# Peptides against a protein of PDB entry 7UQJ: the designs that were tried, part 4

Target 1, 160 residues: chain A of PDB entry 7UQJ
Amino acid sequence: PELYQNFNITPPRGVLFHGPPGTGKTLMARALAASCSSDERKITFFMRKGADILSKWVGEAERQLRLLFEEAKKHQPSIIFFDEIDGLAPVRSSKQEQIHASIVSTLLALMDGMDNRGQVIVIGATNRPDAVDPALRRPGRFDREFYFPLPDVKARFKIL

## One batch from the design tools (peptide; aimed at target 1 K56 I99, target 1 (a further copy) G59, target 1 (a further copy) K95)

Design b1_p8_5_s3 (made by RFdiffusion4, then SolubleMPNN; from b1_p8_5, 4 letters changed)
Fold by OpenDDE base, seed 1:
Structure b1_p8_5_s3 (fold): chain B 160 residues (1-160), chain C 160 residues (1-160), chain D 160 residues (1-160), chain A 8 residues (1-8)
Amino acid sequence: as target 1 above (160 residues)
Amino acid sequence: as target 1 above (160 residues)
Amino acid sequence: as target 1 above (160 residues)
Amino acid sequence: MELKRVFD
């Protein structure tokens, strides 16, 4: 909310953090959550992994996503962080493809259903932006993308 | 080397980065690699995932670990970063346990065989330090441990 | 601005990122710049080093600072990131002290002259907050400070 | 050194 209102930017429903492994995507998401939290206004930070959504919740992943979004809405302002969101992308097996397609479809619907007045930010992190379903990257979903470059060694002489 | 020589610290053979997901473990490893790299002295950064060592190299994981350590030695000064090193821990199946035990045993031997005069630093990152084989955490292996706390929300009011 | 208005926080003119080398100060500054940028509203990120301001612009540093702030104002919304801002602090030589005092005085005046309605955020990063002129840390300047802890030294034994 | 817009 604050990051967007002061710049008169409509808060995106979703923000995609992409870049090589260990470029600080998850750290940044956590950093944003903490930065936006005050003693008076705590931001609730929800974290899920794409692979965990598939493996832990066999047959319940869609329901767990719905519950997550409802909890995030209930505990506004909030950030939902999906680490390794490319882990929700179709795997080669037809059965897994159907499961993944259903989960992605549910996530799309949940992001589409987010009220722009809601104080729920969704952050997806991936090392493989090309493996993220293009439907997730459309306007009203993960419509903002932030590349986490390898900290350029040349840029690092300026950082470290 | 530089991080250690300037502090007169004997370079550890291994350093364990542990903490919750997205606390910047991999970022820090990359940050250290770049910080120690100059125009005159480039540090070579090798990255592997624990899970990838198991899944991609079925039957060849031990050989790939040996090759990785030889490459790192050849390209000194170097950092070997193992992300999710807990992914090398035994899984519930006896067959997987034997495979994991062999891989872990190979990693132990490679770390034990590292010359302290070598400019190869091994960094292991995990979200589950308790799932890392205790043998890896002994002196001469991952004998230094660095916890990546959740960036304290209170500490972040001082960063953002 | 946005980060501050949604939390009913008066946007600080300046934010000080302080902490040991390699704690992600510059990464955070870049990530904030990215996070605030959209397809519709790009944030312009300006980066300078304290030492570069002194060494590259001998006799012109004050003018270059003025130009930088004017450019940042022209390209609003913008972030000015000063890495190693302690490099603007007086060094032991009387000649350097006078030069540094003049540059710091110019920076103070520029920060004091920022309209709070302006969408220019100034971020200073330092490894030596005690070496930063206290005048820079007063209200209306770098009035927010964010400590980048070493991932707890006890925690750092697990990261390094 | 042009800090390339890492943001696109």
Scores: peptide ipSAE 0.000, ipTM 0.354, DockQ to the pose 0.068
OpenDDE base, seeds 2, 3, 4, 5: peptide ipSAE 0.000, 0.000, 0.000, 0.000; ipTM 0.308, 0.323, 0.243, 0.224; seeds 3, 4, 5 fail the geometry check

Design b1_p8_5_s4 (made by RFdiffusion4, then SolubleMPNN; from b1_p8_5, 4 letters changed)
Fold by OpenDDE base, seed 2:
Structure b1_p8_5_s4 (fold): chain B 160 residues (1-160), chain C 160 residues (1-160), chain D 160 residues (1-160), chain A 8 residues (1-8)
Amino acid sequence: as target 1 above (160 residues)
Amino acid sequence: as target 1 above (160 residues)
Amino acid sequence: as target 1 above (160 residues)
Amino acid sequence: MELVRVFD
């Protein structure tokens, strides 16, 4: 309840942050974690890059996802942030089909298996929401989406 | 024409952004894409990391580059942003010579093969412009270079 | 002397930047390099990502670390910045023990082998300081630590 | 941002 109230959203299991890189998706995910954390209730923040899960854990990505969700469940309240989630769960395309299909299927099962009473939020960040498997964008999964616009020209000139 | 007018540059095929990391090269590339995009004319932004092309697509990097340029051409007007391009096309050094030489040769051919009538801009970002193969920095390739200075101390304290 | 005076710190061999991603650790490391650089005394900035050292240089990571420190020593005054150092030198855990142990041991030896008269600063950046091998956080290694807090909500809304 | 090099 409190975690979702602090997010000011009806409790989704998953939130998709999408928008151009450098628009602060990763920053926002961490800022949300910090704003939802108190001295009495520290939010545990788990960060994974989608591409790192595929490349570093060749043949064990499914197991590493399961372990991540188990660890997040053990350290509730928690946020699992998948940066570059389009790298982990791309739209089912013919060429890399089998490896990606297994990982996507595992992630779907893990998101579906979360009890709504659990205090685990999953945040996916992508630059290409249309490159994310549509099955992940269904109710009970990444069922809230936030677009991160580019900073205006004035904001850009202040950052540059 | 319009894309290059919005960039306020004479139409290069390639633009090299160089400067220290965190100076906003990636942000600027995206900001340019957004500022050149209208409701009627959406700029398609393709981002690749040089190191990811080498590491994720071992033995298929050349094919993936070709597919990237074909996709960019299909979705004109478009920007291809190579982040960490020094990782993709390092200066020809003896040790990793053959694999890098093939990728560099492919990138050169793809940049040279772009019709000037095409609305595909290639932006390379590097922290080390001298680590980029000099052949890429020739006319008709990365023939415009922009230096990204570090933010001043005041700008840093505003970001931190 | 001058380099360390510009850092406003008693000359550590290593500085650990820790804090949530997007808090400007990489930006600060570069900003420090720029602020310590003059026309007469250019600071050479070496950047490596911890995960890249492990993934790109499988079986040669130790040699690449040695070469990095040799190059940094040759180009003094210099900064070696390890981004995501928790990826290079994670806490000794049972599963990836042997490969990580060799790399950690090599990094320890390289940091210990730096003459205090050398003008090489090592900056490690991590999001999880507790995931860094405690041996690296000892005197003569990463013996100064800086926490990078998240930008406040107002700063976040200015960046987003 | 500073333009450093132009090749025509």
Scores: peptide ipSAE 0.021, ipTM 0.182, DockQ to the pose 0.042; fails the geometry check
OpenDDE base, seeds 1, 3, 4, 5: peptide ipSAE 0.017, 0.014, 0.000, 0.000; ipTM 0.183, 0.209, 0.200, 0.212; seeds 1, 3, 4, 5 fail the geometry check

Design b1_p8_6 (made by RFdiffusion4)
Pose (drawn by RFdiffusion4):
Structure b1_p8_6 (pose): chain A 160 residues (1-160), chain B 160 residues (1-160), chain C 160 residues (1-160), chain P 8 residues (1-8)
Amino acid sequence: as target 1 above (160 residues)
Amino acid sequence: as target 1 above (160 residues)
Amino acid sequence: as target 1 above (160 residues)
Amino acid sequence: SPRHVIFS
């Protein structure tokens, strides 16, 4: 931590995995979760699949998001993986419902808002990155974007 | 206050920060929240978002808005910051649930019934200005609209 | 009435001020209420809003609307003004609440219960006219309309 | 009375 405090830098804490289906996005997230449970320093892994937080009550989806990010603050070494994040956080449109744009606005305020979110890495895997809200694809929230391509010749050899 | 009585004008009590993502809106609100808590006279900063207003009970979201504005009047030199305000106050539509139009109507009534002395300032950042209701964007509610643009060369040099 | 009843032209049961925001619709009702700054028993003015009638309870909103109309009949020549009538009477649909739908179901029955010797006029204002419920715009209701447009050049010169 | 979110 003194290497990042040597400068006035904060580490990048957000990655957006994107690429075609079957290219290794969930596999990489699974290997990262298995590695986080065997290094003997507790990096807590939070798995979230799509719109797991959707509810029929008003304001319960934003409450579940606030609770997920808070429980991430309780244990500092924690990670949040959002599988299929284009179904949870679509581009905010006036045509669609307000529960979607309200979830996206809560996710924006919880990733880079007024209060610091802590040592919480946020990973989102998507097959459709341009269905993710563009305000979620900027540094401070999904700083990096890893493109997982279809494998080339040497990579297919290695996979096989 | 005598300058605002000599000319028959009311000081603006509302600002709408708007601009592209990552251009300085939450940063300015964070710097103003730190400047509210330093000096010999104290300004009280009230931070809000859509999650700690929306409720699942009838008449509880508008009651939380009224409690916010009454508590800000009590601590009279005050700032109220609504982040991602298009999620809290979307454009009123009959094709949406009634809770969002009811929040926009309660917010319009509470802003039209403020102290009328520049005591409670209301600051909102929408990242998208068209999504917010046009009744809130008229002078009398959110008087000023600060456009935070993408920085030009001298501004990029200063930021770097 | 000694003049206007000679010709049998009935006064309107419901007159609707509609237009863009900031066009002076609340000013016209405030100026008509300052024309109620006159002596009693003539042009009693009631200033209500699309809020401060609707409540947590199930009967106080309709009971209060029936009482407002009864006090309007009690003082014979009287005017009821509903500012932001889309807040009190939104479009009834299947995303609509039950309390607003019953407010509309009582306001319609109270406007059809108003006698032909027109001594209670109900003026209502909105900035979105096709968001008020369609039933109050049928004949015998809010049927005469006043469009309040943005000002032209001479009108802006007078305003300045 | 509780409020419900209605999905389309």

Design b1_p8_6_s1 (made by RFdiffusion4, then SolubleMPNN; from b1_p8_6, 6 letters changed)
Fold by OpenDDE base, seed 2:
Structure b1_p8_6_s1 (fold): chain B 160 residues (1-160), chain C 160 residues (1-160), chain D 160 residues (1-160), chain A 8 residues (1-8)
Amino acid sequence: as target 1 above (160 residues)
Amino acid sequence: as target 1 above (160 residues)
Amino acid sequence: as target 1 above (160 residues)
Amino acid sequence: MPLEVVYD
């Protein structure tokens, strides 16, 4: 309840942040984690890059995803942030497609398996929302989407 | 014409942004895209990482580059931003060198094949300009270069 | 001497910057390099990503690390910044673990082989300090650690 | 601002 009240959102299992790179998706996910944390209630923030799941966890990515979700559940309230979640999207090679398809299938199963009473939020960030498997964007998964527009030129010149 | 007037540059096919990491190369490329966009004329901004082209598109990188340039042409005026373009530079393994050499050759052909009347700008960003294939830095390709110096310490403390 | 006076730190061989992603670790490392540079004394800043060492230098990563340290020594005073140094941490596959173990062993040897009189500082940045090999965190290596907390929500809204 | 590098 409280975690979702702090997000000012009805409890999604997953939130998709999409928009051009460096529009603050990762920064927002972490800002939300910090804003929802109090001294009495620390939110555990888990971060994974989609590309790291594929490259670093070759042959064990599904197991590492399961462990991540188990750890997030153990340390709830928790946020799992997948940066570059489109990095889990199938690369058009038959062998990589099979590996990606199995990882995506595992992520789907993990998101579907989350009890709605759990205080685990999954945030996926992507620059390519259309590269995210449509199955991930179904109700009970990444069923909320936030577009991150490019900062105004004035805002950018203040960062430059 | 107008796109290059908005860039305040004579129409290059390609612009190389080089300098130390986090000097705002990616941010500038996107700021330029936004500054050149109006409600009447939206610039389509395509972004690819050099490393992603190699890792995510193994065996189809050349095809994905062709599709990218076709899509950019279809949605002109457009910017294609290659972040970490030095990531396309050959890695000293014979098998990777061959793959990299073919990808670089494809990029060269795509840049050379762009009609000068097209409203597609290619921006390459690198921290290692010397790691960028000299053939990419020839006239009609990345024939303009911008150095991004390290922000002043005071400017950095404002970002920190 | 002067380099370490400018860092306001006793001369470590290595400094570990750890904390959540986008907390300014890379930016701070470069700010330090710029703050320690004068017109009379330029600091050479070398940057490598941990993941790039593994992916881009497959089969020659150890040699590239040696060359990096040699070049840093040749161009002293120097900073070697390893971004995502946890990317050198063993990935749980036996073949990747062996490659990672050899690269980490090479890095250990290079850090141990640095004469304390040299003006080469090594900065490692990670989001996962516990994924950094404990051997790297021993005295004479990354024996100083700086935690980069999440920016305050107000500070983040100024960056968003 | 980026500095234009003119290679002579």
Scores: peptide ipSAE 0.010, ipTM 0.165, DockQ to the pose 0.050
OpenDDE base, seeds 1, 3, 4, 5: peptide ipSAE 0.000, 0.005, 0.011, 0.000; ipTM 0.213, 0.194, 0.197, 0.335; seeds 1, 3, 4, 5 fail the geometry check

Design b1_p8_6_s2 (made by RFdiffusion4, then SolubleMPNN; from b1_p8_6, 6 letters changed)
Fold by OpenDDE base, seed 1:
Structure b1_p8_6_s2 (fold): chain B 160 residues (1-160), chain C 160 residues (1-160), chain D 160 residues (1-160), chain A 8 residues (1-8)
Amino acid sequence: as target 1 above (160 residues)
Amino acid sequence: as target 1 above (160 residues)
Amino acid sequence: as target 1 above (160 residues)
Amino acid sequence: MPLYVVYD
């Protein structure tokens, strides 16, 4: 919230952190939360994993997303961090189960319903930005994207 | 372990992470440890700093290195991460104190004595690969090197 | 700079990052530097290690600290990142060498002399916040502290 | 202290 307010930037509703695993996306999200908080003004950091939402909340994932956003709104300023958001929001394909499509639709609606004056930031992290439904990457949603490079992809390939 | 096993690559006895400070070398080592572990098979992560070994174990550094490798072998699969390994293994110079030479010699012997069938990986991290004794960078020791570039400042600017 | 300006928070002169080794404190400091910079307004990131200042600048450490702060002030907006600040500023004990006490005193004076209107942020990183001289943790110095938890190993396993 | 509250 305040980070973006200081820039006179309308805080993006969503920021997409993308890059290979272990590039510090989750770490960065936590650090942003920490950096934006003070002794006087703590930021509430909500963390969810895309796959966990799908796997743990079969049939209730939509409701859990709604509750998460409501809770985040209640505890403003807040960050909702979705780790592995590609697990929550796979690209819409003709073969995609209706369940995934419904969850994605709910997330879209929740992000669209977010007031830019609200101090709720959504951060999505993914290793596969191209596996994230493009609808989430549109303006007013995850409209800012940050690449977390591999420490030289060549360096990682050589560990293998 | 599993990471290298999946590649049918004989796990290098040692991997050298090099690059500017704060490029995530330590984070990567921890990430690799985490990534290679499962609920069924946890990887034990041992962490030491080169300078700490020299400063804290005056006269016992060799013994402490031996114990570290023994403990790592006992708790396989394991990663031994030496942060700032240049502090442990400065380049052999005619001006090198006998203490440093002895510690380096012990580390060399420990790496040479490591069975490739053992699930012990040694990761050295340094900001100064050229300050690491070249003997450590030979085959069968730290024979794989990974450069950690500064995360392109441009890539980070896109996070805002 | 801009991060704190957006909060209408007088930027703390110092922020202490603390947490276990390899939790990405250094990476975060660099990320904050990158995040607060733009194409129009680059943040200059100065990095030093506490132990390096002590070891490399025997008898000149105080002067080097002064020069560092002057350079940071000249290149505003800037971040001075002290990695392993506990190595620079060990807790004052009756057994502490006069050299360490003098360096700590210089750092204290430099932080006290920092204009809050200046766009110089000091970030200290430590694995041992309790090993940092408490005088550095007072208001007007490192008065904000951020804990960097170990990335939950479970959280990393679920990235695969 | 962490300046943020984590809610899982």
Scores: peptide ipSAE 0.007, ipTM 0.299, DockQ to the pose 0.095
OpenDDE base, seeds 2, 3, 4, 5: peptide ipSAE 0.000, 0.000, 0.000, 0.000; ipTM 0.205, 0.206, 0.202, 0.385; seeds 3, 4, 5 fail the geometry check

Design b1_p8_6_s3 (made by RFdiffusion4, then SolubleMPNN; from b1_p8_6, 7 letters changed)
Fold by OpenDDE base, seed 1:
Structure b1_p8_6_s3 (fold): chain B 160 residues (1-160), chain C 160 residues (1-160), chain D 160 residues (1-160), chain A 8 residues (1-8)
Amino acid sequence: as target 1 above (160 residues)
Amino acid sequence: as target 1 above (160 residues)
Amino acid sequence: as target 1 above (160 residues)
Amino acid sequence: MELERVFD
């Protein structure tokens, strides 16, 4: 009872992996999923790129995001991995800003609407965390951040 | 179906952990295994050193590698951890190059022959990733790499 | 048999996470627990602060630690997370040194007495690993350490 | 997420 806070560790709604290119963000997400996978319990891994959300889903991106989250919920336990999530960032055109605003708003709503009891983990990866919409980084969204540093140049020289 | 790539995250055939000495490569492998272990589902952890493959298994290294992979398959879910995997590197002698070539060729064949449905993860750890045979780092082998950096000296000074 | 060391990867008795503030120590512990959690298998997460052990548990800290470990054992699989574990460090007063010595001695005894078959992982997090009692860092206790570096400033500039 | 074992 009162002697401990039993946090049922609900899977974070969102985890942001950030760091320079080649620092293993995608690999860590896959390693975590693989480590939790068994013959009896397969983790379903959904991968999308932020840039693909803008370019491939032109005019249907919001619907495709909804469907993605529905499928992830249906195939629990699951990971939704958004690679290059900063690719959702508004490009300089006002039209792209509107498209971005709609897509990001949809993603926010989907993350906010995720039942914490659901075994759906959302992982966003970026090389540019400062280009990720601050609204995505709030509690109940990508509220957990992991930095993937470059090897220290001194560390690289010791590996060479 | 078509709305997502359902990657059944097959455990990577191989994960390369590289970084300076003392950066926690072995510990991460053990932490991943421990996190996935339960009373009902024990992860079997096989540990070998690259240098021991050359020195202790002289003339039988290929057979011992085959047996190791068979045992790992038999005791699924399992991790095969090769510490100091760069210790398989050819030493300057032509005779050692031949021994290396045979052992590495056997390891390549074993990794290539691993059924992706198998719950056998191979982790190679090294302080010298550039000394690891490039053939081991190709897709279907150690195709996933994690760098373990030294703490940034500035980070160390903030811990002191 | 003799061909491999079957390390049943017993959960480490203790893992020390250390690094500067905001490097994700707490998040990693939660991510590991979350990755291993399912609807069928909930990981129980116990969180305590080192400073709270000294301040809130004044005169009862030893008893509360014993109860915490008993509850963690009862609610297996479980993680005991000690945030700011360096907050157990003796403050400059001789009276605080005695309190520290008793509390740390109790924690040592609890970690030493942990059945390796138990699915209780202890994670200590600190920003000051050098302020953690060296006795806690010995084999069978926090014998595994993970550094959480700051992003290299150069890495930060590439993220900016 | 860098997990380094610091050997003192």
Scores: peptide ipSAE 0.000, ipTM 0.182, DockQ to the pose 0.120; fails the geometry check
OpenDDE base, seeds 2, 3, 4, 5: peptide ipSAE 0.000, 0.000, 0.000, 0.000; ipTM 0.276, 0.372, 0.212, 0.339; seeds 2, 3, 4, 5 fail the geometry check

Design b1_p8_6_s4 (made by RFdiffusion4, then SolubleMPNN; from b1_p8_6, 6 letters changed)
Fold by OpenDDE base, seed 2:
Structure b1_p8_6_s4 (fold): chain B 160 residues (1-160), chain C 160 residues (1-160), chain D 160 residues (1-160), chain A 8 residues (1-8)
Amino acid sequence: as target 1 above (160 residues)
Amino acid sequence: as target 1 above (160 residues)
Amino acid sequence: as target 1 above (160 residues)
Amino acid sequence: MPLERVFD
């Protein structure tokens, strides 16, 4: 309840942040984690890059996802942030089908298996929302989406 | 014409952004995309990391490059931004020669095959301009180069 | 001497920057490099990503590390910055043990082999300090650690 | 600010 009230959203299991790269998706995820954290209630922030899960854990990505969700559940309230989630769960395409299909299937099962009473939020960030498997964007998964527009020219010149 | 006028550059097919990491190369590429985008003329911004093309698409990098350029051509006016282009098209070195040589050759052919009447700009970003294959820095390819100096200490403390 | 005086630290061979991602670790490393660089004494900044060393140089990561340290030594004063060092030298875990163990062992030997009279600083950045092999955090290696806290909500909203 | 889209 409180975590979702701090997000000012009806409690989704997953939130998809999408928009051009460096529009602040990763920064927003961390900002949310810190804004929802108090001295009495520290939110544990888990970050993974989609590509890192595939490349660093060849043949164990499914197990590492399970361990991540178990650890997040153990350290509730928690946020799991998947940066570059399009690298982890790309749209099912024919040639990389089997490896990605297993990881996607595992992530789907983990998101579906979360009790709505749990205080685990999953945030996916992507620059290509259409490259994310549509099954992940269904109700009870990434059922909220936030578009991150490019900062205006003035905001950019302040950062440059 | 208009895209290049908005860039205030004579129309190169490719622009190389080089300089120390986090000097704002990626941010500048996005800033340019947004400054050249109007309500009437949205510029489509395609971003790829050089290393991701090699690692995520083992044996299909050439096809993915072709698809990227086709998609960019379909969504004109567009910017293709290659972040860490030194990872995609490193200088031809003996041991990784064949795989990189095919990708470099494909990128060269794609850049050479762009009609100058097309509204596709290619921006490469690198921290190591000397690690980019010299063939990419020839006229009609990355024939404009911009050096990104380190921000001054004052600019850094404003970002920290 | 001067390099370490500019860092305002007793000369460690290695400094570990740790904290949540995008807390400015990479930016700080560059800021330090530029603040310690004068017109008379340019500091050469070498940057590598831990994951890139493993993925791009499969079977040659050890040799590339040696070459990096040799090049840094040749271009003194220098900074070697390892971004995502947890990707290069993860804690010794059973399944990826052999490949990572060789790279970690090589990095340890290179750090131990640095003469304290040398003007090479090694900066490691990680989001997971506990995922860095404890052997790297021993005296004469990464024996100084800097925690990068999340920017406050106000700083975040200025960047968003 | 990010723009929210809710998908039913």
Scores: peptide ipSAE 0.017, ipTM 0.178, DockQ to the pose 0.048
OpenDDE base, seeds 1, 3, 4, 5: peptide ipSAE 0.008, 0.009, 0.005, 0.007; ipTM 0.186, 0.194, 0.184, 0.219; seeds 1, 3, 4, 5 fail the geometry check

